# Peptides against a protein of PDB entry 5HDT: the designs that were tried, part 143

Target 1, 163 residues: chain A of PDB entry 5HDT
Amino acid sequence: MVVKTFMDMDQDSEEEKELYLNLALHLASDFFLKHPDKDVRLLVACCLADIFRIYAPEAPYTSPDKLKDIFMFITRQLKGLEDTKSPQFNRYFYLLENIAWVKSYNICFELEDSNEIFTQLYRTLFSVINNGHNQKVHMHMVDLMSSIICEGDTVSQELLDTV
Target 2, 163 residues: chain A of PDB entry 5HDT as posed
Amino acid sequence: MVVKTFMDMDQDSEEEKELYLNLALHLASDFFLKHPDKDVRLLVACCLADIFRIYAPEAPHTSPDKLKDIFMFITRQLKGLEDTKSPQFNRYFYLLENIAWVKSYNICFELEDSNEIFTQLYRTLFSVINNGHNQKVHMHMVDLMSSIICEGDTVSQELLDTV

## One batch from the design tools (peptide; made by RFdiffusion4, then SolubleMPNN)

Design b2_p27_3_s1 (from b2_p27_3, 17 letters changed)
Fold by OpenDDE base, seed 2:
Parts: structure tokens; sequence; C-alpha cells
Structure b2_p27_3_s1 (fold): chain B 163 residues (1-163), chain A 27 residues (1-27)
């Protein structure tokens, strides 16, 4: 899987990578992560997910603290999946589909606080899962969670209790 | 399978541009 994502990244143009790098740096700022408009925050999350898609399995960020902030931010946005009737649900779906397919959260394994991030992710996903979700949403959620479990060497008891 | 994956990637790239444009409008 990592090999495939790396190959995909290698297939991207240098120009595209450069464009996304500049975007990545700006979108990671507090200005965007703490933007007062929830729709803007959702768009920021989608863009960040796309950035991770482009650079997978690597990330254009060097600061562990910044990466943590980003993934905690993305996790918070996933709460919007709860309302299946929301006009913004398609964007939430895109966010979920992207991060599940790319397995973006796997970057977090390099972080000291990975367990905290994964715990929050699982709590969020389980809090929003409902019968109104279609099969694709359920599949993406399962794929996302199972990928983390499968690639993780160890899972905290807190995370296990969440599942 | 590979073809499907490549298509999905291209779709995501297109959507990325759309998100960027929308973000620009709201910035």
Amino acid sequence: as target 1 above (163 residues)
Amino acid sequence: KKEKEEKRKEIMKKRAKEWQEELKKKK
C-alpha cells in the first residue's frame, strides 16, 4: 500500500507538488485551522486531505505539533458526518472517502501522540455512525479504522475501549 | 483495479482544485 501511494506521488508533476506545498503551508496556519466559518473549516479539511493524498505516504510538514493539530482538526470536521441530510454532507463524504482511501492518518504513526489522535478519530467516527449512512459511508469508516489497527504495532487500551 | 484507482485519483485532483477555488472565494 505504501509503495502504491509512493508511486502515485512519483507520477504527479513537480509543478503540482510545488503548488500543493505552498497551499499546505498556508492551510496549516491558525488562521485557517481556527477560522470562524464552519464551511471554511470544512473546505480547509478537504484541501488538507487532498494535500496528504498528493504527498502520501509522506507529508509536506516537518513539525510533529503541526501534524497533530492538522489531524485533530480534520477529526473535528468529521463530526459533520452525523447529519446525513446536511447540504454539506457531500463534502464530508469526500473528506471521509479521501482519508480512507489514501489512509492519510497512517502518517500519525510517526507522532508521539498518535494514540491520542487515533482515539479521538475512533470516538468521533463511532459518535456519528448511524443507520442513515449508506453502505459506502460505512465501508469507508471501516476501511479507515481497520487500516490503522492493521498497521499499528500496538493499540492503547483506551482505543480498544472506544471500539 | 489499477485503472479504477487511477480514475479515482484524477477525480480527486479535480475536486481539489474545486475546493481551492471555493476556499479562495470565502477567504
Scores: peptide ipSAE 0.081, ipTM 0.640, DockQ to the pose 0.046
Fold by OpenDDE base, seed 3:
Structure b2_p27_3_s1 (fold): chain B 163 residues (1-163), chain A 27 residues (1-27)
Amino acid sequence: as target 1 above (163 residues)
Amino acid sequence: KKEKEEKRKEIMKKRAKEWQEELKKKK
């Protein structure tokens, strides 16, 4: 199903949008978000990040629960940034660079559980930061966290304790 | 603005194919 969707992306504007929407919905399914292979989950996260980049500043998802699931899922994948010598590090970097540049997490401000999402993101980033990361990685991490702080009108005590 | 959006879509298409190929190998 996914293979068919990707190969049919060259369509007129309306058909293309429909394909992107269907792809976005499919990638956000439990089948992919809960896939047993960590490399598959990473690839799914990268695809989701690309989708968010296209639709920015909006999201192709209407369900708050689904959006929460997606960003919690992406956050879990960022744990892979810890090992800079991993053969998959380039893809983790791609994920980080994308979501930092696009400010994808800013969509979460509209969610009831935004503080939970941001708290988990911060905890994850601080847990993986190490001296092996180059300046670009550090910049993206800082950009991501700073953007959320600057755009947020309210900061929970839990989040403050995390920073 | 519109041109930028088209560029993003093209990048997405390229990446999507790459990710799809990798995903196919894992299944």
Scores: peptide ipSAE 0.074, ipTM 0.641, DockQ to the pose 0.056
Fold by OpenDDE base, seed 1:
Structure b2_p27_3_s1 (fold): chain B 163 residues (1-163), chain A 27 residues (1-27)
Amino acid sequence: as target 1 above (163 residues)
Amino acid sequence: KKEKEEKRKEIMKKRAKEWQEELKKKK
């Protein structure tokens, strides 16, 4: 199970990190990012989140375009948080909690299109937040957005209008 | 600005480790 493999991996395990590097790279391929099955895409997103955690602070993806694609992809998956009664909600929650805790989106500050990525993130989070979410979900969403705003040196007008 | 990036990286590394510890506790 690929998901379990990355979920259980320790960031200090250099041998394992090297061993599974190729797998991490393959998971970011268009084949997986554009997979037709939404459940598969969710699993891929969770794996990618764990990959960012494991390799933090240096992601194995060196291409700015690839990093943009990945974070835009993860952002799209967060839309699934909208329904707390979904059988897959726990995985969506895992994705949110992981990203919020690790602050993986901080990698995007080094990207040319960071404002676009953050704008889409905020729009997505505001679109899915609802009263059905417990306090922890709300806290993670707020923490994620606040952290980016406070850390960012430049914020586009579009992003400001979204907030 | 490079200094700010370095600080972000340090924080991310610390947070990643903390998350790993939390995951282990859940198992």
Scores: peptide ipSAE 0.587, ipTM 0.931, DockQ to the pose 0.881
Fold by OpenDDE base, seed 5:
Structure b2_p27_3_s1 (fold): chain B 163 residues (1-163), chain A 27 residues (1-27)
Amino acid sequence: as target 1 above (163 residues)
Amino acid sequence: KKEKEEKRKEIMKKRAKEWQEELKKKK
């Protein structure tokens, strides 16, 4: 699948990409993905999302297992969107806005476990979405889910049941 | 429309640097 993003024309220079390479590799380690501090995990997720934006449409990671871990990690962080009055809500919003705009999850179509990843994403989003969210949040959530449905060749029945 | 989109992109780029800086402070 060819991954396309809305930011394709405004990607960082190759020199800037190189500066993020070491950071990208380090941020994907268990030290960060399993960090006990929730705020640290959120920052890590934001940084990972930014890295995906910078490297789009290519993935900065080559290991399918690592990519799965990253997106499952990002998905878990999205649960923080449930509290609109949290001091960290702006960062959760940023995370959502970024991954929706970039269509970061579309990289997962190349993974064997794509259906699992998308299913968890949908379950998470539907668990937190409510009328207390403003229009922008709703728009990003819908955009994120719709793009996956529209671009997916085969979707599991389990995923369809979540919609 | 285009101007608004470009502005958002620029904001995202700036915020990326901010998050990275804050991450460094927490580690």
Scores: peptide ipSAE 0.037, ipTM 0.600, DockQ to the pose 0.044; fails the geometry check

Design b2_p27_3_s2 (from b2_p27_3, 15 letters changed)
Fold by OpenDDE base, seed 4:
Structure b2_p27_3_s2 (fold): chain B 163 residues (1-163), chain A 27 residues (1-27)
Amino acid sequence: as target 1 above (163 residues)
Amino acid sequence: MEEKIKKRKEKMKKAAIEAQKKREEEK
């Protein structure tokens, strides 16, 4: 399974990183990012999150527009955290935990549209946060937002107003 | 600017390594 392949890969596996580079690039195609099945999109998001972990600090995606699309895509998937009783909640949790631990959104500071990306992330997180979430979910949400604030010497007033 | 980018990349690399360690500990 593609998800397991990236999940189990570490940063020191240079041969594997090269072998699966084309797959990583293919997963960021419009075919997958705009896939009509929400479960497929979630799996793609988890793979992309692991790709950012594996290739950190250098993402294999060289296009700023593509990077923006990917992070906006991942942000949209986080809406699935709203329903804590959904069958896919554990996978949504995995996505949240990964991006919180890896701090992958920090790549966005090199993008012109970083403020738009961060604003959308914060709005999404605040829209889905609820009392049904356990302490770990809340912790990851806080860690994710705080990591961006800590790097946010270039954060716009729009983002600050969202907080 | 270059120093800021370098520092950010170092932090990201460390975070990614730590994330992998945490996953391995869960196995």
Scores: peptide ipSAE 0.645, ipTM 0.942, DockQ to the pose 0.837
Fold by OpenDDE base, seed 2:
Structure b2_p27_3_s2 (fold): chain B 163 residues (1-163), chain A 27 residues (1-27)
Amino acid sequence: as target 1 above (163 residues)
Amino acid sequence: MEEKIKKRKEKMKKAAIEAQKKREEEK
């Protein structure tokens, strides 16, 4: 239910955005980010991705540390893309597609630890990318990485060398 | 630098709107 709520929400729905602000904040709590069930974590990641879409270009999370935690969390979930036969693959795909379309990671450019976040993202993507993925998956992965590189006047050469 | 941030935010806003449109088209 929560996933569907955020999925269907428009950016211009100011009243709804205000109404669900508290929920958005709660979803970023340690309770959810460190939830023991990986399927729950995936759902949370999808919700968070939609939250970034809805509130773009801003985020309801004002703490840089919290934002870092969230993006590191989302990055960890992307590891699930490795198994194309997983029952949850469609949700992993949704997550990837969302962050690729929305370019939500671009928020990280304003964070001190942006290089760490992007490094982990690239490492994760390269670790899971394989010839078994369909063209759409590859496209989103490439688009996501390319977008960050293109915006990356702030992306250090060290980051690129590390990948 | 401020202009760069502004431009990035504008791009993100547009991207988010386009993302929503794409989702609607999938329905």
Scores: peptide ipSAE 0.643, ipTM 0.941, DockQ to the pose 0.860
Fold by OpenDDE base, seed 5:
Structure b2_p27_3_s2 (fold): chain B 163 residues (1-163), chain A 27 residues (1-27)
Amino acid sequence: as target 1 above (163 residues)
Amino acid sequence: MEEKIKKRKEKMKKAAIEAQKKREEEK
């Protein structure tokens, strides 16, 4: 399966990275980003997270608009973290853990619309965080937000007003 | 500015490698 393929791939697998490059690009198409099935969208988000890991520090997506779309898409999926009893919670956890470990959102600092992306991320995380989440979930959420603040050196007043 | 970008990329590369190691340890 596509999910397992990207999950098991490492950064030094140059041959595999080349082989699956087209697939990585297709996964970022509107067909998948706007797929009507919620479970499919979650799978796509997990694959995209792994793609950022595999190709770090350079994502295969060169268009700033496409990168924005992808991160806004991933951010929307994180809403699923709210229900800890969901059958898909473990996959939502995987998504969160991955983006926290990889620090994939840090790519967004090179985008003109970085503030919009980070604002939406923070709003989403604060909207879903609750006492029902275990320590690992809380840790990843905090790590994700903290890494962005630390890397940014300065945070815009607009972002501060949102937080 | 370019130096800042370079440092950020280096940190991201290390983070990605560490993430992969953690996944392998889970198997």
Scores: peptide ipSAE 0.642, ipTM 0.941, DockQ to the pose 0.837
Fold by OpenDDE base, seed 1:
Structure b2_p27_3_s2 (fold): chain B 163 residues (1-163), chain A 27 residues (1-27)
Amino acid sequence: as target 1 above (163 residues)
Amino acid sequence: MEEKIKKRKEKMKKAAIEAQKKREEEK
């Protein structure tokens, strides 16, 4: 129910965005980010990705530390892309596609620990990318990394040189 | 710096709108 709600929500419904704001905040709690069930964590990550889409260019999370935790959490979930035959692969793809399309990681440029976040993202993507992935997966991975590099200018270039 | 942030936000808003359009096309 919750997952579907955020997937179907658009940016134009201000009333709905306000109504579900508290739910969005709860989904970023340690209870969900550290949930013992891997499938639940994946669903949470997808919801968070949609929340970034819905509230773009802002996010309902005011704490820089919370934003860092969320993106580090999402990055960890992307490891699931390595198994293309997993029953949950389509949901991992959904997560990748969302963050690539929305460019949600770009809000991290405002965070003090942006370099750490991007470093972990690049390392994760390079670790899971393989020739078993279809063209769309490769395209999203390249698009995601390229977008961050282009936006970061010299900062992102220096980061890339150290990865 | 503020101008750069503003431009980034504009790009993100556009990207989010386009993402929503793509999802609607998939339905």
Scores: peptide ipSAE 0.649, ipTM 0.943, DockQ to the pose 0.830

Design b2_p27_3_s3 (from b2_p27_3, 15 letters changed)
Fold by OpenDDE base, seed 2:
Structure b2_p27_3_s3 (fold): chain B 163 residues (1-163), chain A 27 residues (1-27)
Amino acid sequence: as target 1 above (163 residues)
Amino acid sequence: SEEKKKKIKEKMKKRAIEAQKKRELEK
């Protein structure tokens, strides 16, 4: 399974990183990002999150537009956190935990559309936060959002209004 | 600034390594 492959890979596996580089690039194709099956999209998002982890700090995606597409894509998948009773909730948690630990969204500070990306992230997170989430979920969400604010020298008014 | 970008990357690299360690401990 592709998800397991990237899940188990560490940053020092240079041979594996080179071997799966093409796969990482293909996973960011429109075929996967716009896949009609939401479960497939979730799996892709988890893989992409791990790819950011594995290749940190240099993502294999060189196009700013592609990076934007990826993070907007991941953000959309986070909507699935709302239903804590979903069979896929654990995988949504996996996605959240990864991006909260790695802070991969911080790559976006180098993008022109960083404010748009962060705004959508915050809107999404606040839309799914509810009392049904356990403390770990809340902590990850707060940690992720706080980190972005702390790293950013300036935050758009739109983002501030969202917070 | 370039310095800030460099710092962000350095932090991310460290966090990525620590993230994998945390995951391994949870297994």
Scores: peptide ipSAE 0.604, ipTM 0.933, DockQ to the pose 0.812
Fold by OpenDDE base, seed 1:
Structure b2_p27_3_s3 (fold): chain B 163 residues (1-163), chain A 27 residues (1-27)
Amino acid sequence: as target 1 above (163 residues)
Amino acid sequence: SEEKKKKIKEKMKKRAIEAQKKRELEK
């Protein structure tokens, strides 16, 4: 199982990281990013989040455009957090927790379109946050958003208006 | 700056390691 493989992998497993590098690259292909099944896209997002964790601080994706596509893709999946009673909520939480712990979005500061990515992230998080979320979810969201503001030298006016 | 980006990456590496440790503790 691909999801379990990346979930259980740590940063010290150099041989495994090399072995599954091609798989990591394939998971970022348009085939998976545009997969018609919503549950498959969620699983892909979780794998991608773990890939950022495993290969930190250098993601295996060398193309800035590809990185943008990946983070925009992950952001779209976070919309699923809005339904706390969904059978897939735990996996959405897994995705949120991962990106909050790792702060993988901070890679985007090296991208020209970082402001667009962060703006979409903030809009998405604010759109899904609700009183049904437990304290951990709220803390992860706040931690994630605060970290981006703290690390950023310059933030677009649009992003500032969103906050 | 490049120096700031380097520091961001260093922080990310540490956070990634800590994240895995946290996950292992939850198992």
Scores: peptide ipSAE 0.611, ipTM 0.935, DockQ to the pose 0.820
Fold by OpenDDE base, seed 3:
Structure b2_p27_3_s3 (fold): chain B 163 residues (1-163), chain A 27 residues (1-27)
Amino acid sequence: as target 1 above (163 residues)
Amino acid sequence: SEEKKKKIKEKMKKRAIEAQKKRELEK
């Protein structure tokens, strides 16, 4: 139900955005980010991705450390894209599609540890991409990575070494 | 630069709106 709530919410739903603000904050807590159930973590990641969409361009998470934790968390969930036959693949695709459309990772340019976040994202995407992925998955991955390079104007040597 | 960051945010806002439109079209 929580996933559906954020999935259906648009940016102009001011009353709902305020109503679910506390829930959005709780979803970024260690309880959920470190939840032992991988399916729960995936759902949390999808919600967080939608929260970035809904509150764009200003996420409700103001702490740079918290933002880093969230993006590193989302990145870890993207590893699930490797198995195209997984029952949860559609939700992994949902996560990828969201972050590719919104390009929420681009707010990481304001973070001190942006290079680490982008490096981990690239490594993860390169590690999970395979021949089983359809064209849409490939396009989202390429679009996401290309956008980061484009917006950054320059790429660190570390990131270049990763690519 | 701060101006660059501002532009990134502006683009993100537009993309977020478009993302929701795309999602609605898929339903």
Scores: peptide ipSAE 0.610, ipTM 0.934, DockQ to the pose 0.808
Fold by OpenDDE base, seed 5:
Structure b2_p27_3_s3 (fold): chain B 163 residues (1-163), chain A 27 residues (1-27)
Amino acid sequence: as target 1 above (163 residues)
Amino acid sequence: SEEKKKKIKEKMKKRAIEAQKKRELEK
């Protein structure tokens, strides 16, 4: 399974990284990013998060527009964290934990639309955070948002208003 | 700056490695 393949892969697996490079590229296609099945989109997001981890510090996606699409896509999936009783919550947690550990969003500082990406991320996280989430979820959300602020020299007023 | 971008990437590389170690410990 694709999800397990990227989940278990480490950064030193050069042969595997080359073998699955094309798959990584295909997962970022509109076919998957705009897939009608919500569960499929979640799986794709988890794979993309692992791809950022595996290929760090250089993602295989060279187009700034594509990178923006991917992070906006991942951000949209994080809305699923709102319902802690959802059957797919553990997978949503997996996504959050991954992006919080790796802090892959930080590569967005190289993008012209970084403020838009970060603003959407913050708005999404604040919209889904609730008292039903355990300490780990809260920790990851805070860690993720704090890291972006710390790495940024300047933050837009819009982003500051969101915080 | 380019230097800052380089540092961000270096940090991410290190975090990515640590992330996989953490995940493996959870299995």
Scores: peptide ipSAE 0.609, ipTM 0.935, DockQ to the pose 0.802

Design b2_p27_3_s4 (from b2_p27_3, 14 letters changed)
Fold by OpenDDE base, seed 2:
Structure b2_p27_3_s4 (fold): chain B 163 residues (1-163), chain A 27 residues (1-27)
Amino acid sequence: as target 1 above (163 residues)
Amino acid sequence: KEEKKKKIKEKMKKRAKEAQEKRKLEK
């Protein structure tokens, strides 16, 4: 229900954005980010991705540390893209598609640990890319990674070594 | 630096809108 709520919510839905603001904040709590259930974490990641979309350009998370935790969390969920035959693959695709379209990771350039975040993202994506993925998946991955490189003026050597 | 941040935010706002429009069209 919560997943659908954020999925269907438009960016200009100011009244709804205000209504669900507290829920958005709760979804970023350690309770959800460190939830033991893999499927729950995936659902949370999808919600968080939509939250970045809905509240763009200003995410409701004001703490740089919290933002880092969220993006590292989302990155970890992307590992699930490795199995194209998984029952949850469509939801993993949803997550990838969202972050590729919105490019929410680009707000990480304001964070001190941006290089760490991007490095982990690239390492994760390259670890799961395989010939079993269709062209759409490949395009989203390339588009996402390319956008970060193009937007960034300075990239760490570690990130360069990863690419 | 501030100008860059502003541009990033403006781009993201636009992409967010377009993303939802694309999603609706796919339904």
Scores: peptide ipSAE 0.690, ipTM 0.950, DockQ to the pose 0.833
Fold by OpenDDE base, seed 4:
Structure b2_p27_3_s4 (fold): chain B 163 residues (1-163), chain A 27 residues (1-27)
Amino acid sequence: as target 1 above (163 residues)
Amino acid sequence: KEEKKKKIKEKMKKRAKEAQEKRKLEK
C-alpha cells in the first residue's frame, strides 16, 4: 500500500526518499488530483501530507502553481470531516492530524497566493466543525489555524475577517 | 523576508520529526 509506505517513512531515509521521489511527483499529477473517486482522492491527500512531512522543509514540488493546487486539493478533502459517522472518518482524521502536527501549510507563505490558500482552509474548517467532533479534532483545527495566524505577518484582511 | 523563510523551514523540519515520533509512539 502506497499510503503505508509514506506513512512509515522517516525524513532521514535518504535512499527511500530518492527511490519514491518519482512516485511523489506522480501523485501530484492532475490524474490523481482530479480523480473521480472520492476515496482515492482522500488516500492521495494522505500521501501528499506525508510527502510534505518526509521531505520537509523542501517539498519535491518546485512549481508554485503545483503547490497551490496541492494545498487547495488537500483543503477540499477536509470537507469529509463534517460527517463524524462516515466510514472514512478515521482517514480524514489522519489527514487533519498530519497537517496539524507538521503544519505543512506554513510553506505556503512563500507563495504569492498564500492568502487565497489560507482563506479557503479557514472557510473549510469552520464549515465542517461541529459539536460532534471530539476534543482532539477541535484541538488540531485550532492549532493549525493559530499557527498560520502566528506566522502571518502578511496575512490579508480578508483572512482576518473570516476568523 | 529571507530570514522569515528560513525560520519557517527550520520549524517545519523540527515539527515533521516530532510528528513521526508521535505517530510511532501511538502504535
Scores: peptide ipSAE 0.693, ipTM 0.951, DockQ to the pose 0.829
Fold by OpenDDE base, seed 1:
Structure b2_p27_3_s4 (fold): chain B 163 residues (1-163), chain A 27 residues (1-27)
Amino acid sequence: as target 1 above (163 residues)
Amino acid sequence: KEEKKKKIKEKMKKRAKEAQEKRKLEK
């Protein structure tokens, strides 16, 4: 299983990182980012999150536009956190936990459209957060957002006003 | 600033490692 392959892979596994590099690139293709199946998109998002972890601090995606697409894609998947009783909630939690621990969104500070990406992330998180979420979910959301603010020498006033 | 980028990347490298360690502890 592709998802398990990436989730179990260590960042120091140089041989595996080389072996699965092409797969990582394919997963970021429009075919997968725009896949019609919601569950497939979630799986792809989880893989991409792990790819950012594995190849940190340098993602294998060299195009700024591609990076933007990926993070906007991941952000859209986080909408699934809104239903705590969903059968896929655990996988949505996995996605949140990953991006909160790794803070892969901080790569976006190198992107021209970073403010747009962060704004969409904040809007999404605020839209899905609710009292049904346990403390861990809340903690991850706050930790993720706080980290971006702390690094925010390049954060726009618009984003600050959103907070 | 390039210096800031460097620091961000250094932090990310460390966090990525720690993240995987946390996962392994949960298994």
Scores: peptide ipSAE 0.689, ipTM 0.950, DockQ to the pose 0.838
Fold by OpenDDE base, seed 3:
Structure b2_p27_3_s4 (fold): chain B 163 residues (1-163), chain A 27 residues (1-27)
Amino acid sequence: as target 1 above (163 residues)
Amino acid sequence: KEEKKKKIKEKMKKRAKEAQEKRKLEK
């Protein structure tokens, strides 16, 4: 399974990173980002999160527009955290945990549309956070938001209004 | 500024490795 392939891959496994590079690129295609199946999109998001982990601190995606699309896509998937009773909640948690720990969104600081990406992320997280979430979920959400503020010396007024 | 960016990247790389190590221990 593709998800397991990237999930188990180490950062220093250069041979495997090269071997699956094309697959990583294909997973960021519109075919997968716009896939009609919600569960498939979640799996794709998890793979993309692992790809960011594997290639950290860089990304194999060289196009700023593609990077924007990917992070906006991941942000949209995080909406699935709203239902703690969802059959896919564990995978949504996996996505959150990965992104929060690795701090993959820090890649966005080099993007021209970083403020848009961060704004959408914050709005999404605030929209899905609820009392049904355990402490770990809350901590990851807060950690993800705080990391962006801490690493970013300047935040837009719009982002400040959101926080 | 560039030094800070470098540190951020180094931290990300370290965190990525830690994430994988934790994952291996959970299996």
Scores: peptide ipSAE 0.644, ipTM 0.941, DockQ to the pose 0.887

